Peptides against a protein of PDB entry 2AKA. Designs and how they scored, part 231

Target 1, 299 residues: chain A of PDB entry 2AKA
Amino acid sequence: MEDLIPLVNRLQDAFSAIGQNADLDLPQIAVVGGQSAGKSSVLENFVGRDFLPRGSGIVTRRPLVLQLVNSTTEYAEFLHCKGKKFTDFEEVRLEIEAETDRVTGTNKGISPVPINLRVYSPHVLNLTLVDLPGMTKVPVGDQPPDIEFQIRDMLMQFVTKENCLILAVSPANSDLANSDALKIAKEVDPQGQRTIGVITKLDLMDEGTDARDVLENKLLPLRRGYIGVVNRSQKDIDGKKDITAALAAERKFFLSHPSYRHLADRMGTPYLQKVLNQQLTNHIRDTLPGLRNKLQSQL

## One batch from the design tools (peptide; made by RFdiffusion4, then SolubleMPNN)

Design b2_p30_5_s4 (from b2_p30_5, 12 letters changed)
Fold by OpenDDE base, seed 5:
Structure b2_p30_5_s4 (fold): chain B 299 residues (1-299), chain A 30 residues (1-30)
Amino acid sequence: as target 1 above (299 residues)
Amino acid sequence: SEEEELQKIIEELEEFLEELEEQQQEAELE
């Protein structure tokens, strides 16, 4: 079963190369959330490296197919520049920015054409995620006034597919009932069968408030439940706090918090990685027979 | 070609599925 995710990655790369991505319902996890919901920080915590573009506006402007592969070595590869191994993750960030700008131009527009990035690391579990543009209502720069709807339409191309799991990232310091991630997930997955909830910014909640009811799956129930995480603060990122120290602080947060202590073993970034790996593997296994039949009919 | 590569991946996937089904059947018989 450990080879299922890499096998699907190869299929995904092949389909991307031939331009048939739109017609294939490959088992995958799409990451959705509003701007500043903490999506990029969650993904970077999985890798243990800073490698995603940062900024105040729409940073992710193309889908990023992030393929994590457990390996004895640490390096990254892009599908659009085959044969080049990146060992400096700053260069990975720069390549994402450059490749995005080459396609979208300087107007900060969006494109539905994915960037395929594979990361080999001893610190990751096999996992494939599709990072999608953050939902926003405010155009920045030369973005068109209807950018919100363009982003929504792009997201819908992924999240409407039956074999797409949805990682809905919501900040705890905002009204979760109004979460953009949970709203879009509910629209396309009304029974909550394909959605995994991630609650970020638990450390930034107002004193005397907590997200216990959400994390216990009592407020907005999802079949696959919710996992809380604590990301690095912007101050910590600017201060170059390493991800290892942040993960230790996250563990301490859950263990020491009166509302979350009893959930601590089912919270945090390492647990989230494990759950996503297991859920994706199982999802692939369940969907492969149908995928085989579709592939045989199309090829 | 890219099509030939895709065909190879599909064949590998089919083989893997067959093995998985066989393992599941064996586990159900035990």
Scores: peptide ipSAE 0.131, ipTM 0.706, DockQ to the pose 0.065
Fold by OpenDDE base, seed 3:
Structure b2_p30_5_s4 (fold): chain B 299 residues (1-299), chain A 30 residues (1-30)
Amino acid sequence: as target 1 above (299 residues)
Amino acid sequence: SEEEELQKIIEELEEFLEELEEQQQEAELE
């Protein structure tokens, strides 16, 4: 069976090049969550590199189409910089920041125009994700007072599409009932058919509390369930802790925790990556007949 | 060209779907 994810990536690139991105309901996974939910850390853990912008407030200000491609070599390419191979992931981060500022200006505004980034690595599964701006209620710097609604409207352009799966990222150390990610997912997917729950910061929960009921899909049921992850702490990120060491610590966390040990084989970043690859592949297969018909009608 | 690449991808998708349909028909006959 042909690898379907690379095929859809080629379609995505072709449509981006011809300017038809807005009208295509391509099978994809949109990543949603609050500003501090840990979305960027999850994506960086897939790659095993620090390459996303860091900071306080709104960090992601444009959609980032992240195409992960399993390869024997490790490098990144941008669609807006064809032919340039990046092997230094700090330069990748700088390019994202520069390209964001080029379009949004210096006022920390947002733009719905995606940045397309492809990462080749021996450490990734084939996977395409759309990282979306973090939901916020508070403007920072020179942002317009209605920035909350601008972000919401941008997210809705992705998550309302029928072929869009939703990766809802929520921190465990906050009230799940107040999760921005789960709220927006419930609005556009009330039956929980397209939503995958990710629970971050499980290591930062108060003593005597756990997210077992959530992870067992008993509290707020999703058809596709929940996966818990443990990202690097801010101290670990600032100290440039190795991601491989962090993944080992994550595995140890689940195996040693009394509330999560029985779930440990269905938790953690490597399992999340595998599940997303499988779900995206299956979703592509299910949507291909409809996609073919749409494409033929445009041609 | 970008149009040629798009056409090639569509053809690959069509071939894949035809193979899936054939497999489904064979499975229904068994």
Scores: peptide ipSAE 0.118, ipTM 0.692, DockQ to the pose 0.064
Fold by OpenDDE base, seed 2:
Structure b2_p30_5_s4 (fold): chain B 299 residues (1-299), chain A 30 residues (1-30)
Amino acid sequence: as target 1 above (299 residues)
Amino acid sequence: SEEEELQKIIEELEEFLEELEEQQQEAELE
């Protein structure tokens, strides 16, 4: 029996190629969060490589369908340039930037047209995520004054779908009650059935404060719970700090912190990958009968 | 073609769902 995640990846690629993406509610995980919430760092920590665009303001300007595939070899492939294998992840970053600019132009606008990126690696679990533009209230550069609403409308195209799970990324060093990610999730998933909470920047919280109640699912309960992670700082990224070393530091953080020690086995990037793989697999299984019926009606 | 590939994937999906349905029926009979 073929793994369910790779099977859905093939469906996703086929629909993208024929331009029929709009009509299929494919089982997927959409990643949502405010600007600088740490979304890109979470995704890079899964791959163990620096490959996403970085900068101020809106970095992700098109949906990025990131398909992680466990393999004996390490390389990346884009759907828009079939047959080209990328082994240098700096070139992957440059290709994302170039392909984004090709469609959006030089005005730093956004486009709802996805970029499809598949990464083969021995260090990943099978997992597909759709990284969405970060929510913002302030236009940057030549962006239109209504960019906030354009981003919101784009996000709603994904998160309103019944078969879409929501990975809501929120920084712990900001008021979680005001989290853009949790707000949009609550709007489209009021019962918290499709939302997985990720809490970043736990290492940047004020002394004497913690997110224990959130991580224990006691403050803002989600059926699928919360997972805390510790990402590299921007300084560490600019200094090319090794991701493996950062993952070891993350583990040490949870084990040594008085408020999180008892949760340490259910925290961190490796655990998040495992949970997302399992939840996506189960979600695919539950939604496939309905998907089949829809596909058959379109044949 | 892309359409032929899509049809192949749909067939693979149908085969998988049939196997799941058979397993569910067996579990209900036990």
Scores: peptide ipSAE 0.128, ipTM 0.703, DockQ to the pose 0.065
Fold by OpenDDE base, seed 4:
Structure b2_p30_5_s4 (fold): chain B 299 residues (1-299), chain A 30 residues (1-30)
Amino acid sequence: as target 1 above (299 residues)
Amino acid sequence: SEEEELQKIIEELEEFLEELEEQQQEAELE
């Protein structure tokens, strides 16, 4: 049985090439969250490499279709520069930045036109995610004053689609009831059928507080539940802490924490990756019959 | 052409769906 995720990746690439990505409801996972919610760090932890743009404000300014493919070799390829294999992930970061700037200009504007990045790695499960711009209320630099609404409108183009799963990334060290990710998810998925909650920054919560009730799906219940993760701190990133070491520290965190120890086997980045692979595979299987019918009607 | 590639992918998808439907029917009979 051919892997369903690679098949959908080929469809996604084909539709991207013909400019019809916006019109087809392909089974996908859209990643949503506020600025600095930890989205990029979650994605980098899947790959085990630093390859996403970093900085203050809106870092992701175009949708990034990240196609993870399990392979014996490690390299990246962009759809916009076919045949070029990137083995240096710093060059991947630079290419994302350059390609973003090429389309948006130097004013840090946003564009709904996706960047398609495929990463081959022995350390990944087959998984496709669409990283979306972080929600913000404050324009940075030369961004227009309505940038918040522009970002929301862009996100809505993805998350309103019925075949779109939503990976809602929320930091635990902020008011989860006011999470931008959970708010937008609730708006388009009021029954919580398409939303997977990710809780980051559990290690940065105030002493005597925990997110146990959220992680146990008791506070804001989602059918697909919540998964807690511990990303590298900014200090760890600046210090070039190895992602493998960070994943070990994450495991230790959950195992040693009184509030999370009982959940430790259902927490952390490796578990999240596994769950997303399974959820996406199942979702593809469920949606493909409907997709076939739509495609046949357009041919 | 991009259209030919898309057509090929659709054909592969159709074949996969047929196999999936057959498997589901077999599972319902067991």
Scores: peptide ipSAE 0.111, ipTM 0.693, DockQ to the pose 0.065

Design b2_p30_6_s1 (from b2_p30_6, 18 letters changed)
Fold by OpenDDE base, seed 5:
Structure b2_p30_6_s1 (fold): chain B 299 residues (1-299), chain A 30 residues (1-30)
Amino acid sequence: as target 1 above (299 residues)
Amino acid sequence: SSEEEKWQKELEELFKEIDELNKKLEEEEQ
């Protein structure tokens, strides 16, 4: 089973090389969420490194195919920079920004053309995610007035595919019933078969409130359930707080919280990563026979 | 084209790997 995710990565790379990316329903996980929902922090917590662009407004402007590979060594590689190994994750961030700007220009536009990034690390499980632009209602800077619709159209190209799992990232300190991530997931997956809920910012909820009913899958039921996480605060990020220390603090949060203590073994970033690896592996196994038949019919 | 032939060969190799993995998975489930 350990080789199924790398196999799909080879398929993704091969299809990217021939320009047929749009027509292939490859098993994958698309990450969706509103701006500031905590998507970037979840992905960086998987890697244990700060490597994603940061800033105000729409930061992710192209799909980022993030291929995590368990390895004895730690480095990153881009499909557009074959043979270059990145060991400094600040350089990885700069390359994402530069490659984004090369295609979209300086006007903070968006492009549906993915960036393919592979990260080798001893600290990751094999996992492939597609980070998508954050949903927004307000254009920033030189963005076109229809940017909200452009983002939605781009997201729909991924999340409408039958073999696409949806990682819906929602902040707990906002009305979860109005979550942009859960809304788009419900639109394309009305039965909740393909959606995994992630609830961020549980530490920022108002006193006397909790997300227990959501995390227990009672409020908005998903077949694949919900996982709560606690990301670094913006102050912690700006202060360069170590991700390992943040993961320890997250575990302590769940273990010490009266509403979450009984769920603590099924919460947090390490558990989320494990669940996503297992869910993706099983999903690949279930979809590979159909994918083979489809590909053979196209040859 | 030479690119299409290269791609077809790569797909055939990938399909072989898929079949081998599916066989292993079926053996593990028995």
Scores: peptide ipSAE 0.034, ipTM 0.636, DockQ to the pose 0.585
Fold by OpenDDE base, seed 4:
Structure b2_p30_6_s1 (fold): chain B 299 residues (1-299), chain A 30 residues (1-30)
Amino acid sequence: as target 1 above (299 residues)
Amino acid sequence: SSEEEKWQKELEELFKEIDELNKKLEEEEQ
């Protein structure tokens, strides 16, 4: 089982190199969520590094295929600049920004052309995620008035695929019934078979409120359930609070919270990583026979 | 093209790996 995710990574790289990524239903996890839902923070917490673009508005403007690979060494590599090893994750962030701007221009437009980033780390499980542009209703900068629909159409190219699992990231401090992530997931996965719910910002909920019913899978049932996480606050990020300290604080949050204590062993970023690794591995196993047959028919 | 030949070779190698993995998975299910 340990080799399944790396195998799919090689397939992804190969198809990306020939520009055929859009036509293949590869087993993958697409990450969806509204702007500021905490998607980037979840991904950064997996790596234990700050490496994703940050800012106001649409930050992710191209799909980012993030391939996490367990390794004794820590470095990153991009498919578009093979042979260059990045050991400074700020340089990784800058390369994502530069490569995004190279294709989309300075107008903050979007492109469906993925960026492929592989991160080797001793702190990660083998896991591949596709970070998708955050859903937004408000154009920023020189974005076209229809940018909301362009983003939606881009997301649909991924999430409509049968072999795509959906990591739906929703903030707890917003109306979950109105979650952009859960709305799009429900549209393409009405039975909740492919969707994994992530609830962020549990620490930012109003006093006397909790997301217990959601996390217990009672409010909006998903077959794959919900996992709550506590990301670093913007203040913590600006204060350069390390991710290790944030993970300890997250564990403490769940253990000490009256509404979540009983769920604490099935919550938090480390548990989410484990679940995603297992879900992806199993999903690859189930889909590989069909994928082989499809690929053979194209040759 | 030389690129198509490289791609074809890479696909053939990937297919072999998929077949080997599928075989292992079938053996584990027994």
Scores: peptide ipSAE 0.031, ipTM 0.635, DockQ to the pose 0.631
Fold by OpenDDE base, seed 2:
Structure b2_p30_6_s1 (fold): chain B 299 residues (1-299), chain A 30 residues (1-30)
Amino acid sequence: as target 1 above (299 residues)
Amino acid sequence: SSEEEKWQKELEELFKEIDELNKKLEEEEQ
């Protein structure tokens, strides 16, 4: 069963090469959240490297198909740059920015055309995620005034598909009932069958408040539950604080917090990776017979 | 298990189909 995720990666690469004609509902996990919800930090914590575009108004503007592959070596490869191995993750960030600008132009527009990035690392589990543009109500720079609707329409192309799991990323220091991620998930998955909740910024909650009821799946129940994480602060990112040190601090946070101590073994980035790997593997297994039949009918 | 062998065979068939699809694409680019 360990080879099911690599199989879907090959399917994704093949369909990206053929272009739009293969409207196949591939088993995948789409990552959704508002701007500044902590999506990029969660993905970088999986890799253990800083490699995603960051900054005020620098948002994911194309879908990023992030294929994590467990390997003895550490490097990245883009589908659009076949044969080029990236070992410097700053160059990976620059390539994402350049390839985004090449397609969207200088006006910071969006495009539904994915960037396919594969990361080989000894520190990752096999996992494929589709990072989607962050939901926003405020255009930045030269973005069109309808950018909110363009982003929403792009997200709907992914999250409405039956074989798409939804990783809904919500910050704990904001009203979770108003979470953009949970709203869109509830719209397309009203029974909460395809949605996995991630709660970020638990360390930034006001004193005397906690997200215990959410993390215990009591407030807004999802069949696949919620996982809390603690990301690096923006100051820690700017200061190039090591992600390994941040993961140790995350574990310490959950173990020392009176409201979360009893949940600590089911929280944090390493546990989230494990759960996502298992959920995706099982989902691929369940959908593969139907996918095979569709492929055979097209071929 | 017999179920694992069945899944392995189905995966091998899918890999073959993917490889054939990739070959057709390479031929169209030439």
Scores: peptide ipSAE 0.023, ipTM 0.551, DockQ to the pose 0.073
Fold by OpenDDE base, seed 3:
Structure b2_p30_6_s1 (fold): chain B 299 residues (1-299), chain A 30 residues (1-30)
Amino acid sequence: as target 1 above (299 residues)
Amino acid sequence: SSEEEKWQKELEELFKEIDELNKKLEEEEQ
């Protein structure tokens, strides 16, 4: 059971190398969220490193296939740069930016062509995620006026696939009914069978308000439920606050909050990692027989 | 191409591993 995620990673790499990425319904988790929803911070908290592009507007402009692999050593590898091991995660960030710009040009356009990044670390569980561009309605810089639709079309290429699980990232300090992530998830998964809700920014909610009903799966029920997380603030990121210290602060937040204390063992980034690993492993197990049959018919 | 042959062989090995895993899962359900 523990080796199912690495097995699918090998399949992903094989299909990427032969250019057949678009037509395969591989078991995967697509990460969706509006701009500033905290999506990148969730992924960085899994790795325990700052390695994703940062900035205003659309930061993720290509899908990022992030393959986390538990290992005794810590390093990253790109599929487009075989044989190079990155031990400096700032260099990983720079490579993502450079490879994005190489394909999209200078106009901050988007491309549906994935970047494949594998991260080996003793601090990760085996987990593969597809980080997708943040949903936006407003073009920034020289982006085309139809950028909203281009992003939507790109997301739909992933989230419409039956074997795609959806990690819908929504901030708690915004109206959840207006969450772009939950809207797109509801469009392609109306029964909430494939969607996992992540609620960020619980620490930034107005005084006297809480997301208890959401986290208890009572407001907008998903079969796979909701998990609350507390990411580092932008000030904490700029100040290079240690992710380990942030994870301890997150745990303290849930344990000390009157509305969330009873849920604290089913909240936070470490629990989210565990749930995603288990959900992906089970999903792979359930889909592998059908996937094998489809692949054999195409070879 | 030699690369296609290499990938085909790797896929065949992966399918064998999948079949072995599926067999184990079926045996555990019985």
Scores: peptide ipSAE 0.032, ipTM 0.628, DockQ to the pose 0.609

Design b2_p30_6_s2 (from b2_p30_6, 20 letters changed)
Fold by OpenDDE base, seed 1:
Structure b2_p30_6_s2 (fold): chain B 299 residues (1-299), chain A 30 residues (1-30)
Amino acid sequence: as target 1 above (299 residues)
Amino acid sequence: SSQQQAWQQQLEQLFKEIDELIKKLEEEEA
């Protein structure tokens, strides 16, 4: 079963090379959430590196197919830049920005054309995620006034697919009942069969409030449940706080919090990685016979 | 086109690998 994720990675690379939205509903996990929901921080915590674009407004403007591969060496490769190995993750960030701007232009527009990034690391489990643009209601800069709907339409291209799992990222310091991520997930997955909830910013909740009922899957039940995480603060990011230290702080947060201590072994970034790896592997296994039949019909 | 032929060959190879993996999974479940 260890080779199932790499196999789907090769399929993703092949389909990206043709530029066809090949009607192949590939088993994948799409990451959805509002702007500043903490999506980028979750992904960077998986890698243990700062490598995603940062800034004001819409940061992710193209889908990012992030292929994590467990390896003895640490480096990144882009599908659009074959043969170039990136060992400096700042250069990875710059390449994402440059490749985004090359396709979208200077107006901070969006494009549905994915960027394919593979990261080899000893610190990752095999895992592929599709990071999608953050949902927004307010255009920034020269963005078109309908940018909210353009983003929504782009997300719908992924999350409506039957073989797409949805990683719905919601901040705990906002009204979770009104989470854009959970709303879009419920629209396309009304039975909660394909959705995994991630709750961020648990450390930023008002004193005397907690997300216990959500994390216990009692408030808005999902078949695949919820996982709480604690990301680095913006101050910690700006100060280049080590991600390993942040993961230790996350563990301490859950263990010391009276509302979450009993859940601590099923919370945090390392547990989320493990769950996503297992969920994706199982999902690939379950969908692979159907994928075989579809591929055969295209031969 | 040469690109279409290369793509077809790649799809055939991927299909073969998928089929082999399915067979292995079926053998592990028997």
Scores: peptide ipSAE 0.111, ipTM 0.706, DockQ to the pose 0.633
Fold by OpenDDE base, seed 2:
Structure b2_p30_6_s2 (fold): chain B 299 residues (1-299), chain A 30 residues (1-30)
Amino acid sequence: as target 1 above (299 residues)
Amino acid sequence: SSQQQAWQQQLEQLFKEIDELIKKLEEEEA
C-alpha cells in the first residue's frame, strides 16, 4: 500500500502536462481555509522548510499541488521546469512567486491552473495536498471586486469532486461556527464524510477559553475528526525561528495545557502528517477500482 | 503528434501499473 500515493502523483503529473486535469476525479486532499487561517504554515511544518510565499492579502493565487515524497535525499522539483533540482528552499519560494506572476500578471489575480511541486525529504511522509487560495472578502492590489466569488468558484472545482477529501483549516481564536473552511465543507459535504478538521492558533485563544469540545468531536462532529496544531507566529517566521524548535514547542503546549493534555498523543503536526498519509492511502485504495475503469475508457 | 503518442504510451503504462496494483489488493482481500 505504500506505493499508492506515488502512483497517484504520476497520474497528476501526466494529466497536468496535457491540460486535461478536469476529466479525472483523482483521490486527493484539498486544503481550504480563510485568509490567515494558517494553511501555509501547516504545509511548511510538514516539510520543515520555509518555502511558501508570504505577505498580506491573497498569497496563494494558484492551486499548489504539493507532493511530499519520503526519500534519503532532500530536494524539490517543479513539473513546469523538469530536470531542475532545487536544494535551496528560498529558490523554491522565488520560483512559486515567479510562476504565479507569469500566469496571473501583476494585478495579483488568480488562476485555476495548478503549480505542481514535488518535495523529496527524509523528514516527510508520502502525502499529496492541494493548497488552495484563502477565502477572503477584501480585494488586494488591482484585484476585481468579485475576487471573493472567483476564489469560491475555484475552490468548488476541487471540493465538489466525490474523490476529494477536504482539509478544513480553522483558527481557534475566531468563532468556529463562522469558519469559512467549515462553511464550505458543510455546503459540499453536509454529512461530514470527506472533511478533516484542523484547528490552528490554539495558543492564541483568550485566557479561560479552550477548543476541547471541538477537538473531542462533540461540538461540530466530523466522521474523520479534528486535529489541533500550533504554528509559528508571524514574528517567529520573520525571525526565521527553526521549525524543529517550533514542533517541540507545539508538543510542549499540548502536554502542559490542562484542557488538551489527555489528547496530546492525537494532536500536533507530526500526528496530522501520519493521519493524512493513512487517510489518503485508504482513500486511494477505495477509489482505485473506479479510477481504473475511467482510465480504461480514455484509452 | 509525437507528443500525443508519448502521452498515450505513458497512459497505457500507468493503466497497467494501476491494474496490477488492484489485482494485488484483490488477492490480499481474498
Scores: peptide ipSAE 0.124, ipTM 0.708, DockQ to the pose 0.633
Fold by OpenDDE base, seed 3:
Structure b2_p30_6_s2 (fold): chain B 299 residues (1-299), chain A 30 residues (1-30)
Amino acid sequence: as target 1 above (299 residues)
Amino acid sequence: SSQQQAWQQQLEQLFKEIDELIKKLEEEEA
């Protein structure tokens, strides 16, 4: 089964090259959540590098198709910049920003046109994710007044697809019943069959509160369950705290916390990456007969 | 066009690989 994700990546690349991505329901994982929910931090923790745009308000303004590929070497490649290998991940960040601005202009608008980024690393499992713009209700800068609806419409193009799994990222320090991620997931997946819950900011919960019932899948049950993670704080990000040190701190958090110790083997970023790899692989296997039939009809 | 031919060949190759993987999976499940 090790070859299934790379096979789908080749399909994605092929269809992206011809502009027919919209017609293929390829097995994929769409990452959804409100602004500041911690989506970008989760993705950066998988790679072990700071490479995503940062800032206030809407940071991700185009879908980012992130293809992680286990390799002996570490570098990144963009589909729009073929033949250029990036070894400096700050340059990767700058390229995402430049390519975003090239399409959206200076008005901080959004575009449904994906950026395709492949990251080769010895520290990743094979995994493809689509990072989507964070849901917001408030326009920033010269964004159109209907930006909330534009973002929702963009997300719906991905999450309504039958073969799309949904990584719903929700912060624990906010009311889970009001989670933008879980709301949109419930709208398109009312039985919770395609949704994986990620709970961030567990370290920022009020004293005497915990997310145990959520993480045990008792409060808002999802078939695929919930995984808790602890991302770097904004102070840690600004201070350029090492991601490896942050992952060690995350592990220590779960092991030492009275409410989470018994779940610690099924929590944290490394476990999340493993689960996503396995779930995507299995999902590809389950959808492969349908993909075969679709491809056969195009021959 | 040459581009259409290249695309068709790529689709045929991808189909073949998928079909072979399905056959392997079916054999493992039998």
Scores: peptide ipSAE 0.161, ipTM 0.733, DockQ to the pose 0.587
Fold by OpenDDE base, seed 5:
Structure b2_p30_6_s2 (fold): chain B 299 residues (1-299), chain A 30 residues (1-30)
Amino acid sequence: as target 1 above (299 residues)
Amino acid sequence: SSQQQAWQQQLEQLFKEIDELIKKLEEEEA
């Protein structure tokens, strides 16, 4: 089964190159979340590098197809820059920004045209994610007044697909019943069959509160359940706390917290990576016969 | 066009890979 995710990556690249992304329902995981939900930090923790654009407001303005590939070497490649290997992840960040601006212009608009980024690393499991723009209700700067609806329409192009799994990222320090990620997931997946919940910011909850009922899948049940994670704080990022130290701190958090200790082995970023790899692999296996038939019809 | 031919060849190759993987999975599940 080790070749299933790389095979789908080749399909994604092939279809992206011809602009036919809309016609083939490829098995994939779309990442959805409100602005500041911790989505970018989760993705960077998978890679173990800082490589995503940072800032206030809508940072992700194009879908980012992030293809993680386990390898003995560490480098990144863009589909739009074939043959260029990036070993400095700061250059990866700059290329994402430049390629985004090239298509959207300087007005901070959005585009539904994906950026395809492949990361080879010894520190990753095979995993493909589609990072989508963060949901917002408030336009910032020169953004169009209807930017919320533009983002929603873009997200719907991915999350409505039957073969799309949804990674719904929600912060624990806000009302989870009002989570933008869980709302959109419930709209397109009312039975909770395609949605995996990620709960961030568990370390930022008010004293005397916890997300135990959510993490135990009792409050808002999802068939695929919930996984809690603890990302680096902005202070930790500014202090140049490395991701390895952050992962150790995350493990310590779950083990030491009275409400989460019993769940600690099913929490945290490493466990999330493992679950997503397994879920995606199984999902590809289940959808592969249908994919074959669709591909055959295009020959 | 040469681009269309290259695309068709790529699709044919991907189809073969998918078909082989399906067969392998079916054999492993039997």
Scores: peptide ipSAE 0.218, ipTM 0.779, DockQ to the pose 0.637

